# Ledger of designs, part 113: peptides against a protein of PDB entry 9GMZ

Target 1, 343 residues: chain A of PDB entry 9GMZ
Amino acid sequence: TGFPLELLTRPATERLAYFENYTVAHPRLKEVYEILMRTIAEPAGASFIFVYGASGVGKTTLRLRVEQKLTELALPKLESDRARVPVVGIEAIAPESRYFNWKEYYTRALITLEEPLIDHKFDYGVRGISRDNFGKINVESKVVAPALRRALENALIHRHPDVFFVDEAQHFGKVASGYKLQDQLDCLKSLANMTGILHCLLGTYELLTFRNLSGQLSRRSVDIHFRRYCADSPEDVQAFKSVLLTFQQHLPLAETPNLVDHWEYFYERTLGCIGTLKDWLKRVLSDALDREATTITLKDLQKRALSVAQCQKMFKEIQEGERQLSETEADVQNLRSALGLGA

## One batch from the design tools (peptide; made by RFdiffusion4, then SolubleMPNN)

Design b2_p15_5_s2
Fold by OpenDDE base, seed 3:
Structure b2_p15_5_s2 (fold): chain B 343 residues (1-343), chain A 15 residues (1-15)
Amino acid sequence: as target 1 above (343 residues)
Amino acid sequence: SELEKLAEEFSQPLP
């Protein structure tokens, strides 16, 4: 089963949008999706979920698919509770300045939480926060971060989402020299505790620094490692080839490109990260559609590939993250052995 | 398979 053949007669924008919205089901995504859905349904006193993995592994796709599913599952309840939002998801922005912009974070979170065409007007109790006639939130420039925090706390309590997602959450760690990363964690912990809302932080292996800084957060967190596919695993190689096969069937082109025969080149330039692969194919598809091309060639792929230098940098960051996790697993085994618990 | 069921679920466009 491939893309709908009628797309070949559609505008390039619709063909590209189809591919953007397409998600390949693959073993690692299935695993983390099921763990995440189960953890959201049964938090067991957890206040945080940490989803960490390589850049471009597919964390944003995971988030969006979980948001979709939680929304679908909530629909019957939303008919009776018009104030409820089933899920809220934001992306943390990398600060342009050396400091994380909490004002911007709270503003974006508040806007996203209230973007649903919820007929239920909520008063934030904060002067300078209003809704327009379209229900969009307007935040006046005079509103300070502590006031926006209170507005967000009240909105989260009122809307009662099952989870609050923060994508690219490693950006909370981008504090200026001399600021403690702990202060950022204490702010997030306080927000989760004050609202009673489960927070899911998705990010790179830099999130491990957050996990390790607070033994108190660790006791109230669930960790989910979103692994890449590894070329040293025959099973992972087969899964990666199967993803390539699925993508080639879902590229809305007149002639199906042979991606699978180039699997090693795809692996070299994606490091087994399916999000990086999808983004690469999206760029190549866009170029092909702009040229009204019937297929994608190796030359088209090469034109939009990450450079070897970029891949080498990304690979070092991945190896460091994987090493830190492996050391932590070894420390747990050593602790168990020292306690007289079998390994 | 369970993966095929997930593929069917993911066949829906993202909102």
Scores: peptide ipSAE 0.436, ipTM 0.928, DockQ to the pose 0.177
Fold by OpenDDE base, seed 1:
Structure b2_p15_5_s2 (fold): chain B 343 residues (1-343), chain A 15 residues (1-15)
Amino acid sequence: as target 1 above (343 residues)
Amino acid sequence: SELEKLAEEFSQPLP
């Protein structure tokens, strides 16, 4: 089991595209994928799903694979309901100021929801929102955020996706503290309530700080922790080695590189984050293909590795996030013990 | 295995 051998005769662009589109199935991804799919199918009155984990753990890959599966499962219904969109996925933009740009958020959400392939002209009820001759949504600069919100609410109700994904959702929390941060939470809550659409927010551990500001959101949310692999766990080390073995089999090179023998170095420079590992291998593969190299060497890996200083910074951010979760888990256990429910 | 089934699903290119 490995890459199609025919790729060895194909252009470097096709070889790289194969690796980019390849997803390793690994235990942590499987776990969060199954929980997320189940929660989307049966939200049980939840309005939000929070998926949090380290940067580069693979949250975007999780989102894209869930979007693919939801689309596949919806195909038979989409033939009869031409207005329906099975899933919507956007990335939240980092605010350029102390304020989240809701106008940009609503515009991007509308553009993503209203892809050209949907023949049904929907009246958004907002002047300055139109479709061009190619069916692309155009939003005039004069359209204000409250009007864009109403357009998005109407579009979400009409298209009725099973879930609305927001990647990099920690950016909602990158606003001025106090009442303004509460206003952002109330804005998201209101959007989910008005549309009846389940929202899934994916982000770093900074998303926990945002989530914890609203006890009402926490009561209507499902939490999914996308954990990295930990070197202190023999099971996690074995899973990480298995991922390396799979990646080395799926690098479209004439000679299979031995990545597994260097597992400690890969762990040191990825912190057990599979997305970081894939991105690293992608850069190294691109360099190898540009040189028409038959394989990847340790020297090629070292050339594209994150610096020790970058890894140390990322590791501190991970440790702080994992600590906050451990404190929350301990608080839950203490609460359960105090209630007589046992640990 | 269940992981192998998921690997087969993930063998499809992302859209």
Scores: peptide ipSAE 0.441, ipTM 0.930, DockQ to the pose 0.178
Fold by OpenDDE base, seed 4:
Structure b2_p15_5_s2 (fold): chain B 343 residues (1-343), chain A 15 residues (1-15)
Amino acid sequence: as target 1 above (343 residues)
Amino acid sequence: SELEKLAEEFSQPLP
């Protein structure tokens, strides 16, 4: 089953939007989706979930699909509990300064948690936080970070989401010293503990530093590794080819492009990361639609590919992350062996 | 398959 053929008669914007909103179900996404959904349903006293993996592996797509599902599952209960928000998801912003901007984080979290459509008004108990005539949260510039934190704590308690998602969470780690990174982690722990809300941090392998810095977090966290597809695994290569086949069927073009025959080139320029692949295809589709092209060619792909230098840099970052995980697994095995537990 | 079931679920547009 491919894209709806009626899209070929629709505006380029609708055709592009179809592809943007399309998600390929693939083995790694399924695995992580199921683990994440299960962990959210039964956190077993966990306060944190860490979802880590390569940049462009598809973590944002995972988040959005989980948010959609949690919202769908909550709908029957939301009729009776008008104060409840089923899920909240934000993206952490890279700080312009050497320090994470907690004020901005709390403000964005409050704005996202307090959707205009929520009929149940909540008083934040903080001067300078208000709703406008459209129900949008306004935070005055004079409101300080500790006050915004209290407002967010109160809002999270009142709205009681099943999970609070923070995408690009490695940005919490952008601090000038290891001590300050610990302070950031303690702030996050305190927020989760004070609210009783499960926090899911999605990010790059830099999130591993958070796990390693706090043995207390490790006791209250679930780790989920969102792996890329590896070219040295025949099964992973077949899964990657199957993703290409699915994407080529869901590109709303008059002539189905042959992506599968170019799988090695796609792998070379995506490193087995499906998000990177989707973003690449989206750019190429946009260009094709702008030209009213009937299909996508290899030349069109080449024009929008990441450079070899970009891929080399990304691959080095991936290898370092995968190495750190492998070392951690080896350390666990060494510990088990030292304890007289079988490997 | 379980993957096909997930594919059907994911066939719905993201909001």
Scores: peptide ipSAE 0.439, ipTM 0.929, DockQ to the pose 0.192
Fold by OpenDDE base, seed 2:
Structure b2_p15_5_s2 (fold): chain B 343 residues (1-343), chain A 15 residues (1-15)
Amino acid sequence: as target 1 above (343 residues)
Amino acid sequence: SELEKLAEEFSQPLP
């Protein structure tokens, strides 16, 4: 089924919003969604989940769809336990300084835990944390990071989310020394252990540095690789073409554009990353709607495409990440063989 | 298919 035809009579803003909110179900998204949902339901003593993959593969879409599902599944319990929050999701901010801002992280996490819809006033036991008349948390500038951490620990214990998501989690790794990165991991590990809350870190292949730095985290983590589609796999090419077909059916334009015939150009400029593809199509759709165009053309696509230089840079970053994973997989196989467990 | 079931689940707008 395509987009609702009534959208053709609606304002450009509603037509764009429809496409923004639309998610294509595709094999790689299904796979990682099912693994993630299963791992959250049955963490088996894991304290961390690492979801890593290329920039623009669709990690944020995965997070948002899991948050939606966990919220839906929790609704019957939330009626009886109004203190419970089913899931918490934050995005890690890139530090402007060489140091990760823990104060900002804890503040954002607290604000996200305390959505205005939660009537139950919780006392964080920390001076300088208050709620306004709308239930919004206000944190005074004088509140120190250790106090905010205790407030977050208490809030996570009281709200009992099934998972705490941190998107763009590679930003924890931008700390200038390996020792400082270990300290950041130990802080996160301590937060997960003190609260008993499962943490899911989503990010680029830079998250592999976190995995490799702590043998103790590796024993308490589940790893999920969100792979791109590869042009050397006939199955992946077919899946990518199917995604293009679905997107062309869900572009709210009077004339359905033929995206599938241009699949190689779409692949060249997205590297098989569906989020990059969606963002590209969103920009092109916006331009088409602004011009009151009936369809999109190859020229419209070309105007909003990533440059060849951008694609070459992104591809090098992907190849390095895929190489590091291949080495790790080989090391696991070698270990299994050395243990007599077979391949 | 299982993908169709997931597509139905994803038919809901993201909040």
Scores: peptide ipSAE 0.433, ipTM 0.928, DockQ to the pose 0.174

Design b2_p15_5_s3
Fold by OpenDDE base, seed 3:
Structure b2_p15_5_s3 (fold): chain B 343 residues (1-343), chain A 15 residues (1-15)
Amino acid sequence: as target 1 above (343 residues)
Amino acid sequence: SSLQELAEQFSQPLP
């Protein structure tokens, strides 16, 4: 089924919001969604989940859909336990400074844990943390990072989420020295251990550097590779075409655009990343709605496409990440062979 | 198909 036809009579903002909120179910998203949901339900002593893949593969969409499902599954328990938050998700910010801003991270995590739907005021035991009249957390400038950490530890213990999501987690690694990355990972590990809360870090292939630096995290973590679609796989090409077909049916325009006939151009400019595809189509839809256009043309697509230079850069970053994973898989096979376990 | 079931689940708007 396509978009609701009633949207054609609605404001451009509602039409755009429909498409923004629409999620195409596709094989790679299903695979990682099922693995992630199972791992959250049965962590088996894991303290971390790492979800890594290309920029724009759809990690944020995966997170949001898992958050939605965990919230839905928790509803019966939330009636009896009003203190509980089923899930918490934050986005890690690229530090403007040479140092990761732990104060901002803890503040954002606290604000997210304390969304206004929670009637029960929790005292964090920290002076300078308060709630406004709307229940929003206010953190005074005088509150230092160690105090915010204690507040977050207490909040996580009290709210007991099934998982703590950190999106764009590669930003922890942008601290110019490998030593600072280890210290950050040890800090996150300590937070997970102190709270007993499972942490899920979502990010680019830059997260693989975190795995290599912390042999201690490797023992208590599950890895989930969110792969892109590859043009050398007939199955992946068919899945990508199916996604294009679904998106063209869900663009709230009077005339259904033919996206599938341009699948190679879409693949060239998205590298098989469905998030990149969705974001591109969203920009093009916005432009079409602003012009009151009945459909989307190839010229409209070309106007909002990533440049070839951008795609070449993104592709090099993907190839390096895929290479590192392939080398790791080969190392595992070599180790198994050397141990006499057979290939 | 299990993909159709997921599509139905994803038919709900994100909050």
Scores: peptide ipSAE 0.408, ipTM 0.924, DockQ to the pose 0.176
Fold by OpenDDE base, seed 2:
Structure b2_p15_5_s3 (fold): chain B 343 residues (1-343), chain A 15 residues (1-15)
Amino acid sequence: as target 1 above (343 residues)
Amino acid sequence: SSLQELAEQFSQPLP
């Protein structure tokens, strides 16, 4: 089943929005989605979930689809518990300064948690936190980070979400000279422990450096590797071709483009990352709609492709992350051998 | 298939 054919008579904005909102179900996304949903339902004493993988693998898409499902599943409970929020999702911002801005993080988390439509208004017990006439939270600039933390802790306890998502969580690893990355981990650990709320950190392979610094977090964390598709695996190549086939059927154009015949070129310029592929196709679709084109061509694809230099940089970052994970698996095996447990 | 069921779920627009 392709896109709704009625879209061909709709404005370019609606056609583009359809493709933006469309998610291809693919094997790696399904696997990670099922593990993540299961872990949220049954944390088994975990305080953290780490979801790591290449930039553009589809982590944000995973988060948004899990948030949607958790919201859907919570609807019957929200009728009886008007204070409850089923899920909270934020994106961590790269600090402009040499250190992570906790004040901004707590402010954004509070604003996201306390949406205007929540019937039960919570008193934060902090001067300079208020609601406007539209019910939106306003945080005055005078409110200090420790007060915002207490407000967030109280709000998380009261709203009791099933999970707190932080996308682009590798940005917690950006610390000023003289600060320890461990202190950032201890802050997050303390927030999770004080609230009893499960935290899910999604990020690039840079998140592994953050994850590995705390042996105490390791005992209370679940790790989920969101892998790219690899060209050396026939199964992964077939899955990648199937994703291309699905995308070509869901491009709202009069003539279905043949993307599958160009799979090697798509792989070369995406490194098997489906988010990178979707973003590329979105740019090409936008250009095609602006021209009122009936289809997209290889020339249209080439115009919006990542450069070879960009792909080479991204590939080095992926190889380093995949190497670090492989070393961790080898270290476990070496430890088991040294303990006399065998292979 | 479980992948088809997930595809149907993902056919719904994100909020």
Scores: peptide ipSAE 0.409, ipTM 0.924, DockQ to the pose 0.171
Fold by OpenDDE base, seed 5:
Structure b2_p15_5_s3 (fold): chain B 343 residues (1-343), chain A 15 residues (1-15)
Amino acid sequence: as target 1 above (343 residues)
Amino acid sequence: SSLQELAEQFSQPLP
């Protein structure tokens, strides 16, 4: 198993695009994918799904694969219901200011939900929201956040997606001094409740702060931990080496590079995060294609590796997140013991 | 090898 050999005669852009679009179905991705798909199919009264894990673990890859699958599954129903959008996915932007920009969020959500190719046009009932001659949504600068929220609520109800994805959702937690993070969560909760649409928030371990703020959210949320591979687990090391072997077979180069023999160096510079690994290999592949190189060397890898300082920072953030989860597991055991349920 | 068998599994599409 490997890349199509015909790619070796194709332009560098096509070779790079193949690797960009390639997904390794590694155990942690598959596990989280199956849980997420099942939860979307049968939310059991949940209004939120939280998917949290290390930066670069592969959350965006998970989102895109679920969006693709939900779209494929919905195709037969879309023939009869031309107003429906099966899934909507956005990325939350890091605010340049101290405040999360709800106006920008609602605008981006509306633009994504109401793509030009949707035949069944919807009237938002909001002055200053229009479609151009190409069917693209235009939002005038005068439109205020409460009006954009109502437009999004109406659009979500009309388009009735199975799930609304928000990637990088930790950015909702960026609240200035004097505002409560609770107010942001209540805003999201209200949007989910008013629309009846399941929301899936993907982000870093900073999303754990959202879970801890409200026992009401916990009753209506499903938590999914997207774990990294750990070097202290023989099974995780074997999986990580197998991911390297899969990637080396799918790099569209004339000579297959030996990535597996350097697994410790790859682990040191990715912390067991497969998204970080893929992004690294993508940069190295791009450099190799630009040079018309037949393979990738250790020197090529070293040139595009994250610095030790970057890895040390990322590792501290991971350790803090993993610690908080471990404490939560211990708290559950303590609660069960205190209730007389036993261990 | 056991790694190759896993790599073949990981090369399959998600279900």
Scores: peptide ipSAE 0.357, ipTM 0.918, DockQ to the pose 0.927
Fold by OpenDDE base, seed 1:
Structure b2_p15_5_s3 (fold): chain B 343 residues (1-343), chain A 15 residues (1-15)
Amino acid sequence: as target 1 above (343 residues)
Amino acid sequence: SSLQELAEQFSQPLP
């Protein structure tokens, strides 16, 4: 148990990279991972998966671990089918205006699908999309969004990924008007339908507003709530302390720091979000390695902690999201009761 | 003891 002791003789960059690449298989991550993997394997006619939860809960870690696993499972088939990509993942960009930049979205998706190492070159049939001498996709500025969409549809059909991931998907909802938000939902729905590719949208609780606008998407979507750990649950507190103990054992330092004794302070400054905790510990580890320190102190932790004001803001956003979900769960229960279905 | 047992479980790779 713990980090490889040989890391203590390695450069600071290698020690930091070990911790960056290390993933704690905590209960909430394991649960959502298993649900997501099962849903990707057996979508049962779903076109969308929505994964929502607090900022810093670990959604990007979940995505990356699923991408890795899907790639590993696909390797035997990829040797025979050189056109296939097992998984594609992009991050949605926050709109600079009150409008989502579809041109940028389609361009990023095409670039991600068309890795330089793919021997099987696909002709998109779109003038101004080419590969350079290194196999990298180049999109000329003159290429319009409808042409990029057709290129992406063709690329998705040809590469046939098991899932298309969109991280930070709440950015689709950051538009000026309700009708334009519906048009964007219809655009995504059309892309999923035209390609036959399952889309997984990961985002904050703001994604719920986007998801709830289309009663038609709800019929073809699977919802996954990635919950934080709650201090009012003894089981969640025990899990959170065990995550701290696991990270404590995997910090490549000469002296194991005592993180568990400070669990309340860690909880106060992470709100039970393990991604926020990992990012905090990564910053503190980097500082310790730069100083050639043997351990991490409470003072080192305090130096890199989120401010109380940041935590208060994040907590309000979490409480609003959790409230909206609780109301939705109550509405489902009321509907079941009204239908004569037992609770 | 119980925290260490959980930490050992959490140290395992995802399935």
Scores: peptide ipSAE 0.364, ipTM 0.918, DockQ to the pose 0.929

